# Ledger of designs, part 43: peptides against a protein of PDB entry 3HUF

Target 1, 320 residues: chain A of PDB entry 3HUF
Amino acid sequence: MWIIEAEGDILKGKSRILFPGTYIVGRNVSDDSSHIQVISKSISKRHARFTILTPSEKDYFTGGPCEFEVKDLDTKFGTKVNEKVVGQNGDSYKEKDLKIQLGKCPFTINAYWRSMCIQFDNPEMLSQWASNLNLLGIPTGLRDSDATTHFVMNRQAGSSITVGTMYAFLKKTVIIDDSYLQYLSTVKESVIEDASLMPDALECFKNIIKNNDQFPSSPEDCINSLEGFSCAMLNTSSESHHLLELLGLRISTFMSLGDIDKELISKTDFVVLNNAVYDSEKISFPEGIFCLTIEQLWKIIIERNSRELISKEIERLKYA

## One batch from the design tools (peptide; made by RFdiffusion4, then SolubleMPNN)

Design b1_p12_4_s1 (from b1_p12_4 with W2L)
Fold by OpenDDE base, seed 3:
Structure b1_p12_4_s1 (fold): chain B 320 residues (1-320), chain A 12 residues (1-12)
Amino acid sequence: as target 1 above (320 residues)
Amino acid sequence: ELEENNEGVEEE
């Protein structure tokens, strides 16, 4: 989201979130959802137009800002952004920090990009929330991205957490739920006066983790916890691969259980399967190798003695 | 004076 602040009390000491939309900026406008009052003698009554675009798909993957357009409203002294005069037709900016000078005002409006990219684990929830979140200047998607800051977990009471949720946790993404999204949708008007009124997702996250025994206390408890072990994984999802990498595993990929030969078995401590393959192929598992699901692996790695537990299971099944 | 001018004035 874009946040603006200014020096010299020209914004009355307030910070504002600028959501996607158009704003008239000037000395003689009233602060609302489409106007930004700036108090200086050097600023025209209607000085500039700011237009913030909705997030692009690229912004979800890069964590880049919503496009920020600035147009001077035919003022005598013009408008500058990052010491450059805004062109007659307006200019568009993708920099994360904008120093906006209105006319000869000695104080600048500082616009900065607060990165927030929300990944969804559930496509139905994405379909429900994407439009509203995009109107807040928040990129949304289903696929993993290095730019993702938040991950929406679906509250299914009594279900195991998904691989996406596990991976989101280990990569230190803030896990949120639909309750946070609902709250976020209600604050749009309140943050005009104070950008600090944006709800803290970390509180939501802390509450989720505290109330769910499927999470360790910290990602650091699990990261590299299986260093030195080797696994084979069915080439199904990138998230599963990245999850296993974050555990410190050496990973070999295979396309079918039939590809698990003696050479692979000799180099592999265990095989990781998805639930569907595990349930369907349980009777056809290669002899002398420990096969488990990611969810079964997760139950081991969240234990304090995970290395000892997995070693015992490997030994048990190699000699069974 | 300042209220009538649509434009900003140069602050001295």
Scores: peptide ipSAE 0.158, ipTM 0.752, DockQ to the pose 0.402
Fold by OpenDDE base, seed 4:
Structure b1_p12_4_s1 (fold): chain B 320 residues (1-320), chain A 12 residues (1-12)
Amino acid sequence: as target 1 above (320 residues)
Amino acid sequence: ELEENNEGVEEE
């Protein structure tokens, strides 16, 4: 989201979130969803127009800001952004930091992009929330992105956490739920005057982790916890592969259970299967190899003695 | 006076 601050109390000492939309900026406007009052004698009654666009799909992958348009409203002293005079037709900016000078005001408005990109695990939830979140200037998507800051966990009471949730956790993404999204949807008016009223996602995250025994205490407890072990996995998802990599596993891929030959078994400590294959093919598992699902693996990994537990299972099947 | 001016004034 865009946040504006200003020197010299020209914004009354408050930080303000700018959501996608159009703002008239000037000395003689009242702060609301479409106006930004700036208190300086050097500023025209109606000085500039700020227009913030909704996030693009590219912004979700790059963590780039919503496009910020600035237009001078034919003022005597003009408007500058990053020491450059704004053109008569306005200019658009994609920089994460904008130093906006209105007229000859000795104090600048500093606009900065606070990165918030929300990944959804569930496409239905994305469909429900994307529009509202985009109107908050929050890029949203389903696919993994290095720009993702938050991950929406679906509250299915009693279900195992998804691979996406596991991976998001290990990536140190802030896991949030629908309750946080609901709260975000209500703050739009309250944060006009004070950006500090934006709900802290870290509190939501801490509560999720505390109240769910499927999470370890920290990502660091799991990252590289299985270093030195080797697994084979069915080539199903990139997220599953990346998850296993974050565990420190050496990974081999196969296309079918029939590809699990003696050579693969000799190089592999265990086989990771998806739930469908695990449930349907239990009878057809190769002898002498430990097969498990990612969810079963996760249940082992969250234990303090994960390495010992896995070693015992591997040994049990080698001597069976 | 300054409140009536639509334009900003040069601050010293």
Scores: peptide ipSAE 0.162, ipTM 0.755, DockQ to the pose 0.384
Fold by OpenDDE base, seed 5:
Structure b1_p12_4_s1 (fold): chain B 320 residues (1-320), chain A 12 residues (1-12)
Amino acid sequence: as target 1 above (320 residues)
Amino acid sequence: ELEENNEGVEEE
C-alpha cells in the first residue's frame, strides 16, 4: 500500500494510506476518499492529482508498488517528484519512495510503499477477496511468490493444515485468516486520516498459532530439523519439494514408485507421498522402506523429538 | 487577497 507522510505539519502530522484511486491534492480541499488536504500557504487550492493504479499480477510476484501517477493541475510553480518537474501530461512512478514537492512548499510529501502481498491457499477464497484487496492496493494470488508477506489459510474445521500453509509458515510468512481480511475491509475509511489504524497482522497470526496445535511454536523449530536424513519424493508439487528442503532433507525425485529399487531404498530413509497417491488402492509401497504423507511427516516434525521419532520409525522398518 | 488566489504564495 502507498503511505504518505510529510514534514512541517503540512499533512497535520498524520500519515495516510492511499488506496488505488484518484486524489485531488491541495490547500483548499477536504480530506476524504478522493482528496488530500495539504496545509501550506505555498500550495495552490487545487495543486496536484495523484492516481494510484490497482496492483498488477507482476506486482504480486515482484512486490513492486502500484503505479503512482502525479499530475500538476496547471499551477504556477508546478509539482516535482524526486527533484524532477512533473511533465505537462503527468508522470507515472514505480519507485518505492517518492518525494513530492508541491510548488514552492519548503516541505515535501513523502510517499512510500509498504509491501503487502497476500497469497491464498485456495482459489475460492481468492475469488472472494481479491477484488476488495486489490482496491486496497494489495496484490493477491495463489502461486508461491518471493514477495508474499501474508498467507491466508483455509479454515477447514477438523482438517489438517495444507502443505501450502505448512510451507508459508516455514517461510516465515504471516499466516492470516478470513477474520483479518474482514478487518482490513473495514478500515478503509478510518485510515484516511491515520495510517496507523491499519490492523496488525501479527496479532492475528499469534492468535492463529496459539489456538492451533498443528503449528509448531516457531518456524525455527522445524527448519533443518531433519538435516542428515534423505527422502524420496514422487514429483507431485513444487511446494512439497520446497517444504522438504526447508526441513533440511536430501531429496530424490521419482516419477513412479516402481522407480524405487533396492539400491535407492538403501540410500533413502523414507518416501514422501501426497495424500492422493498414498490413499490410492493401486499403490504397492516398496518393501523395507518407510512411506508417509507430507501431513504425516508434519505431525512428526512439530514434535520436540521429531528426529528421534523419525529415526525410530526408519529403524523399525529397516530391521523388520 | 490571499484567500482568493488559487495559487500558493512564497513563504519567506
Scores: peptide ipSAE 0.162, ipTM 0.752, DockQ to the pose 0.377
Fold by OpenDDE base, seed 1:
Structure b1_p12_4_s1 (fold): chain B 320 residues (1-320), chain A 12 residues (1-12)
Amino acid sequence: as target 1 above (320 residues)
Amino acid sequence: ELEENNEGVEEE
């Protein structure tokens, strides 16, 4: 989201969140959802127009800002952004930091981009929330992105956490739920005067982890916890691969159970399968190798003695 | 005075 602040009390010492929309900026406007009052003698009554666009699909992957358009409203002294005069037709900016000078005001409005990109695990939840979140200037998507800051966990009571949720946790992405999204939907009016009133997603995350026994105490407890072990996995998802990498596993990839030869078995401690293959192919598992699902692996990983548990399971099935 | 002018004044 865009946040503005300014020196010299020209914004009354307040920080503001600018959501996608149009704002008239000037000395003689009242602060609301479409106006920004700036208190300086050096600025016009109506000095500039700020227009913030909704996030693009690209912004979800890059964590880039919503496009920020600045237009001078035909003022005597003009408007500058990053020391450059705004053109007569207005200019658009994709920089994360904007120093906006209105006329000859000695103080600048500092606009900065606070990155918030929300990944959804469930397409139905994305469909429900994407429009509202985009109107807050929050990029949303389903695919993993290095720009993701938050991950929406699906609250199906009694379901195991998904691979996406496991991976989001290990990446130290802030896991949130529908309660946080609901709270975000209400902030649009309250944060006009104080950007600090934005709800803390870390509190939501702490509550999720505290109330769900499927999470370890910290990501650090699981990261590299399986260092020195090797696995083979069916090439099913990139998230599954990245999850296993974060566990410190050496990973071999195969396309079918038939590709698991004696050489692969000799170098592999266990085979990771998706649920569908695990359930359908139980009878066809290679002899002398431990096969498990990511969900079964996760149940072991969250235990304090995960390395010992895995070692025991490997031994049990190698000699069975 | 400042309320009447549409334009900002140069702070001297």
Scores: peptide ipSAE 0.162, ipTM 0.754, DockQ to the pose 0.391; fails the geometry check

Design b1_p12_4_s2 (from b1_p12_4 with E1D W2L)
Fold by OpenDDE base, seed 4:
Structure b1_p12_4_s2 (fold): chain B 320 residues (1-320), chain A 12 residues (1-12)
Amino acid sequence: as target 1 above (320 residues)
Amino acid sequence: DLEENNEGVEEE
């Protein structure tokens, strides 16, 4: 989201979130969803127009800002952005930091991009929330992104957390839920005056982790916890592979259970299967190898003695 | 009155 603050109390000492939309900026406007009052004698009554675009799909992957357009409203002293005079037709900016000078005001408006990119685990939830979040200047998507700052966990009571949730946790992404999204949807008016009224996602995250026994205390408890072990996995999701990599596993891939030969078994401590294959093919599992689902693996890796637990299961099947 | 002017004034 774009946040503006200003020097010399020209914004009344308050930070403001700028959501996608159009703002008239000037001395003689009242702060609302479409106006930004700036208190200086050097600023025209109606000085500039700010237009913030909704996020693009590219912005979700890059963590880039919503496009920020600035137009001078034919003022005597003009408008500058990053020491450059705004052109007569306006200029558009994709920089994360904008120093906006209105006329001859000795104090600048500082606009900065606070990156917030929300990944959804569930396409239905994305479909439900994306429009509202995009109108907050929050890029949204389903795919893993290096720009992802937040991950929406679906509250299915009593279900195991998904691979996406596991991976998001290990990536140190702030896990949020529908309750946080609901709060985000309601703050749009209140944050006009004070950007600090934006709900803290870290509090939501802490509450999720504290109240769910499926999470370890920290990602660091799990990262590289299985270093030195080798697994084979069915060629499935990229997220599953990346999750296993974050556990410190050496990973081999196979296309079918029939590809699990003696050579693969000799190099592999255990096999990771998806739930469908695990449930359907359990009777056909290769002898002498520990097969488990990623969810079963997760239940082991969140334990303090994860390495011992894995070792015991591996040994149990070697001597059976 | 500075309030009447639509334009900003140069601050010294």
Scores: peptide ipSAE 0.152, ipTM 0.757, DockQ to the pose 0.389
Fold by OpenDDE base, seed 1:
Structure b1_p12_4_s2 (fold): chain B 320 residues (1-320), chain A 12 residues (1-12)
Amino acid sequence: as target 1 above (320 residues)
Amino acid sequence: DLEENNEGVEEE
């Protein structure tokens, strides 16, 4: 989201979130959802127009800012952004930091982009929330992105956590739920006066982890916990591969169970399968290999003695 | 003084 602050008292010492929309900026406007009062003798009554666009699909993958348009409202002294005079028709900016000078005001408005990109695990939840979050200037998507800051866990009571949730946790992405999204939907009015009133997702995350026994105490407990082990994985998802990599596993990939030859068996401690293949083909598993799902692997990894547990299972099935 | 620069600017 865009946050503005200013030197001196020109913004009354307040930081403000700017959501997608249009703002008239000037000395003689009242602070509201479409106006920003700036207190300086050097600033025109109606000095500039700020327009913040909704996030693009590209912004979800890059963590780039919503486009920030600045137009001078035909003032005598003009407007500058990053020491450059704003053009007569206005200019658009994609920089994460904007120093906005209104006329001859010695104090600048500092606009900075606070990155917030929300990944959804569930397409139905994305469909429900995407429009509202985009109107807050928050990029949203389903695919993994290096720009993701938050991950929405699906609250299906009694279901195992998904691979996406497991991976988000290990990546140290802040896991959130629908309660946090609901809270975000209410902040639009309260954060006009103080950007610090933005809800802290870390509290939501701490509560999720505390109340769900499917999570370890920290990502660090699981990262590289299986270093020195080797697995073979059915080429199902990039997230599954990245998850296994974060566990410190050496990974071989195969396309079908028929591709599992004696050479692969000799180099592999266990085989990771998706649920569909595990359930359908469990009768045809290669002899002498421990086959498990990612969910079964996760249940082992969250235990304090994960390395001992996995070793015992490998031994049990190699000698069975 | 940053305040001194404000006193001489025409208010529009």
Scores: peptide ipSAE 0.078, ipTM 0.715, DockQ to the pose 0.152
Fold by OpenDDE base, seed 5:
Structure b1_p12_4_s2 (fold): chain B 320 residues (1-320), chain A 12 residues (1-12)
Amino acid sequence: as target 1 above (320 residues)
Amino acid sequence: DLEENNEGVEEE
C-alpha cells in the first residue's frame, strides 16, 4: 500500500494510506477518499492530482508498488517528484519512495510503499477477496512468490493444514485468515485520517498459531530439523519440494512408484507421497522403506522429538 | 465553474 507522510505539519502530522484511485491534492480541498488537504501557504488551492493504479500481476511476483501517477494542475511553480519536475502531461512512478514537492513548499510529501502481498491457499478464497484487496492496493495470487508477505489459511474445521500453509509457515510468511481480511475491508474509510489504524497482521497470526495445535511454536523449530536424512518424492509439487528442503532433507525425485528400486531404497531414509498416491498405492509400496504423506511427516516434525520419531520408523522398516 | 486554481504565496 502507498502511505504518505509529510514534514512541517503540512499533512497535520498524520499519515494517510493512498488506495488505488484518484486524489486531488491542494490547500483548499477537504480530506476524503478523493482529496488530500495540504496545509501550506505556498501550495495552490488545487495543486496536483495523484492517481494510484490497482496492483498488476507483476506486482504480486515482484512486491513492486502500485503505479503512482502525479500530474501538476497547471500551477505556477509546478510539482516535483524526486527533485524532478513533473512533465506537462504528468508522470508515472514505480519507485518505492517518492519525495513530492508541491510548488515552493519548504516541506515535502513523502510517499512510501509498504509491501503487502497476499497469497491465497485456494482459488475460492482468492476469488472472494481479490477484488477488495486489489482496491486496497494489495497484490494477490495463488502461486508461491518471494514477494508474499501474508498467506491466507483456509479454515477447514477439523482438517489438517495444507502443504501451502505448512510451507508458508516455514518460510516465515505471516499467516492470516478470513477474520483479518474482513478487518482490512472495514478500515478503508478510517485510514484516510490515520494510516496507523491499519490492523497488524501479527496479532491475527499469533492467535492462529496459539489456537491451532497443528503449528509448531516457531518456524525455527522445524527448519533443518531433519538435516542428515534423505527422502524420495514424486516430482509432482514444487511447494512440497521446497517444504522438504526447508526441513533440511536431501531429496531425490522419481516419476512413479515403480522407479523405487533397491538402489533408491539404499540411499533413502523414507519416501514422501501425496495423499492420492498414498491412498491408492499403499498396497503396492516397496518393502523395506518407510512411506508417508507430507501431512503425516508434518505431524512428526511438529513434535519436539521429531528426529527420534523418524529414526524409529526408519529402523523399524529397515530391519523388519 | 472552473474553480480558479489560486496559487499559493511564496513563503519568504
Scores: peptide ipSAE 0.147, ipTM 0.754, DockQ to the pose 0.430
Fold by OpenDDE base, seed 3:
Structure b1_p12_4_s2 (fold): chain B 320 residues (1-320), chain A 12 residues (1-12)
Amino acid sequence: as target 1 above (320 residues)
Amino acid sequence: DLEENNEGVEEE
């Protein structure tokens, strides 16, 4: 989201969140959802127009800001952004930090991009929330992104956490739920005068982790916990691969269970399968190798003695 | 008066 603050008292000492939309900026406007009052004698009554675009799909993957357009409203002294005069037709900016000078005002408006990018684990939840979140200037998507700051966990009571949730946790992404999204939807107007009123997702995250025994105490407890082990994985999910990499595993990929030959077995400690393949093919697993699901692996990984537990299971099945 | 001018003035 874009946040503006200013030097001196030209913004009355307040910070504002600028959501996607159009703002008239000037000395003789009243602060509302479409106007930003700036108090200086050197600023025109109606000085500039700010237009913030909704997030692009590219912004979800890059963590780039919503496009920020600045137009001078034909003022005598013009408008500058990052010491450059704004062109007559307006200019668009993708920099994360903008110093906006209105006329000859000795104080600048500082606009900065606070990165917030929400990944959804569930496509139905994305479909429900994406429009509202985009109108907050928050990029949203389903796919993994290095720019992801928050991950929406689906609250299915009594179900195991998904691979996406496991991976989001290990990536140190802030896991949130529907309750946080509901809260975000209510604060849009309250943050006009005080950007600090934006709800802290870390509280939501802490509550989710504390109330769910399927999470370890920290990502650091699991990262590289299986260093030195090797696995084979069915090449079905990039998130699954990245999850296993974060565990410190050496990973071999295969396309079908039939591709698991004696050579692969000799180099592999265990095979990781998705639930569908595990349930359908459990009777046809290669002999002499430990096969498990990611969810079964996760249950071992969250234990303090994960290495010893896995070693015992590997030994048990090599000699069975 | 500063209120009538649409434009900003140079602060002296």
Scores: peptide ipSAE 0.151, ipTM 0.755, DockQ to the pose 0.397

Design b1_p12_4_s3 (from b1_p12_4 with W2L E7A)
Fold by OpenDDE base, seed 5:
Structure b1_p12_4_s3 (fold): chain B 320 residues (1-320), chain A 12 residues (1-12)
Amino acid sequence: as target 1 above (320 residues)
Amino acid sequence: ELEENNAGVEEE
């Protein structure tokens, strides 16, 4: 989201969140959802128009800011952004930091981008929330992105956490739920005067982890916990591969169970399968190798003695 | 009433 602050008292010492929309900026406007009052004698009654666009699809992958358009409203001394005069027709900015000078005002408005990019685990929740979150200037999507700051877990009562949730946790993404999204949807009016009224997602995350026994105490408890072990995985999911890499596993990929030959068995401690393949093919698993699902592996890695547990399971099946 | 298009001429 865009946050504006100013030097001196020209913004009354307050920070403000700017959501996607259009703002008239000037000395003689009243603060509301479409106006920003700036208190200086050196600023026109109506000085500039700020237009913040909704996030683009590209912004979801880059974590880049919503496009920030600035137009001078035909003022005597103009408007500058990052020491450059705004063009007569207005200019658009994608920089994360904007120093906005209104006329000859000695104090600048400092706009900075606070990155928030929300990944959803399922398309249904994305379809419910994307429009509202985009109106907050929050990029949203389904696919993994290095720009992802938050991950929405699907709360199905009594279900195991998904591979997406496991991976989001291990990559230190802030896990959030529908309660946090609901709160975000209500903040739009309350944060006009004080940007600090934004909800802390880390508190929501801490509460999720504390109240769900499917999570370890920290990602650090699981990262590289299986260092030195080797697995084979069916080449079906990139998130699954990245999850296993974060566990410190050496990974071999295969296209079918028929590719699991004596050579692969000799260099592999266990095989990781998706639930569909595990359930359908469990009767045809190769002899002398431990096969498990990611969810079964997760149940092992969240235990304090995960290395001992996995070693015991490997031994049990090698000598069975 | 002409909404004065108050193109803010900065009063010095």
Scores: peptide ipSAE 0.027, ipTM 0.657, DockQ to the pose 0.242
Fold by OpenDDE base, seed 1:
Structure b1_p12_4_s3 (fold): chain B 320 residues (1-320), chain A 12 residues (1-12)
Amino acid sequence: as target 1 above (320 residues)
Amino acid sequence: ELEENNAGVEEE
């Protein structure tokens, strides 16, 4: 989201969130959803127009800012952004930091991008929330992205956490739920005056972890917990691969169970399968190899003695 | 209306 602050109390010492939309900026406007009052004698009554676009698909992957358009409203002394004069037709900016100088005002409006990018675990939740979140200047998507700051956990009562949720947790992404999204939707008006009123997602995350026994106390409890072990993985998802890497596993990939040869078995402690393959092919598993799902692996990983548990299961099946 | 917009009051 865009946040503006200013020197010399020209914004009344308040930080303000700018959501996607159009704002008239000037001395003789009243602060509301479409106006920004700036208190300076050097500023025109109506000085500039700020237009913030909704996030693009690219912004989801890059964590880039919503496009920020500035137009001078035919003022005597013009407008500058990052020491450059705004062109007659206006200019658009994608920099994360903007120093906006209105006329001869000695104090600048400082706009900065606070990165917030929300990944959804399922298409249904994305479909419900994407439009509203985009109107907050929050890029949203389904795919893993290095720019993701938050991950929406699907609340299905009694279901195991998904691989996406497991991976988001280990990546130290802030896991949130629908309750946080609902809360975000309610603060839109209150944060116009004070950007500090944005809800802390870390509190939501702490509550999720505290109330769900499927999470370890920290990602650090699981990261590299299986260092020194090796697995073979059916190439099903990038997230699954990255999850296993974060566990410290050496990973070999295969395309089918038929590709599991004696050489692969000799170098592999266990095989990781998706649920569908595990359930359908359990009768055809190679002898002497420990096969499990990611969800079964996760149940072991969250235990304090995960390495001992894995070792026992490997031994049990090698000597069977 | 347009003329009043252009007067940034330069305090000299």
Scores: peptide ipSAE 0.025, ipTM 0.670, DockQ to the pose 0.569
Fold by OpenDDE base, seed 4:
Structure b1_p12_4_s3 (fold): chain B 320 residues (1-320), chain A 12 residues (1-12)
Amino acid sequence: as target 1 above (320 residues)
Amino acid sequence: ELEENNAGVEEE
């Protein structure tokens, strides 16, 4: 989201979130959803227009800011952004940091992009929330992205956490739920006066982890916990591959169980399968190798003695 | 509007 602050009390010492929309900026406007009062004698009554666009699909993958348009309202001394005079027709900016100078005001408005990019694990939840979140200047999507800061966990009562949720946890994405999204949707008016009134996603995350025994205490407890082990991965997702990498595993990818010969078995500690392949191929598993699903592996990983547990299972099947 | 917008900008 865009946040503005300024020196010299020209914004009354307050930070403000700017949602997608249009703002008239000047000395003689009242702070509301469409106006930003700036207190300086050097600033025109109506000095500039800020227009913030809704997030693009590209912004979800890049973590880039919503486009920020600045237009001078035919002022005597003009408007500058990053020391450059704003053109007569206005200019658009995609930089994460904007120093906005209004006329001869000795103090600048500093606009900065606080990255917030929400991944959804469930397409129905995305369909429900995307419009509202985009109107907050928050890019949203389903696909994994390096720009993701938050991940919406699908809470189905009694369901195991998904591979997407496991991976989001290990990559240190803040896991949130529908309760946080609901709270986030209600703050739009209150954050006009104080950007610090934004709900704490980290507190929501801590509560999710604390109340769900399917999560380890921290990502750090699991990251590289299986360093030194090797696995063969068959017919799994990209998220599954990245998850196994974060565990510190050496990964070999194969197309079928038939590709695993005696030489590969000698170099591989276990085989990771998706649920469908695991259930269909149980009878055809190679002799002398431990086969498991990611969900079964996760149940081992969340235990404090995960390395000992997995070693015992590997040994049990190598000598059976 | 334009004259009113620039009117009373005191140079600090």
Scores: peptide ipSAE 0.026, ipTM 0.676, DockQ to the pose 0.790
Fold by OpenDDE base, seed 3:
Structure b1_p12_4_s3 (fold): chain B 320 residues (1-320), chain A 12 residues (1-12)
Amino acid sequence: as target 1 above (320 residues)
Amino acid sequence: ELEENNAGVEEE
């Protein structure tokens, strides 16, 4: 989200969130959803127009800002952004930090990008929330992204957490739920004058983790916890692969259970399967290898003695 | 009236 602040009390000491939309900036405008009052003798009554675009798909993957357009409103002294005069037709900016000078005002408006990028585990929830979140200047998507700051977990009471949720946790993404999204949808008006009123997702996350025994105490308890072990996985989701990498596993990928030969068995401690393959093929598993699902692996990983537990299972099945 | 977007007078 874009946040603006300014020196010399020209913004009345307030920080403002600029959601996607158009703002008239000047001395003689009233602060609202489309106007930014700036208090200076050196600025015009209506000095500039700011336009914040909705996030692009690229912004979801890069964590880049919503495009920030600045147009001077034919003022005597113009407008500058990052010491450069704004062109007559306006200019667009993708920098995360903008110093906006209105005319000869000795104080700048500082615009900075606060990264918030929300991944959804459920396509239905994405479909429900994406439009509203985009109107807040929040990029949204389903696929994993290094730019992802938040991950929406679906509230299913009594269901196992998904691989996406497991991976989001291990990569230190803030896990949120639909209640946080509901809260975000209501605060748009309250944060116009005070950006500090933005709801803290960390509180939502803490509550989710505290109330769900399927989460370890910290990601650090699980990261590299299986260092030195080797697994083979069926070519499944990228999230599954990345999850196993974060556990410190050496990973071999195969396309079918038939690709599990004696050579692969010799260098592999266990095989990771998705639930569908595990349930369908459990009778046809290769002899002398420990096969488990990611969910079964996760149940081992969250235990304090995970390495001992997995070693015992490997020994039990590899030497049976 | 095109209110001229005159910046206020800089006090010298």
Scores: peptide ipSAE 0.028, ipTM 0.665, DockQ to the pose 0.417

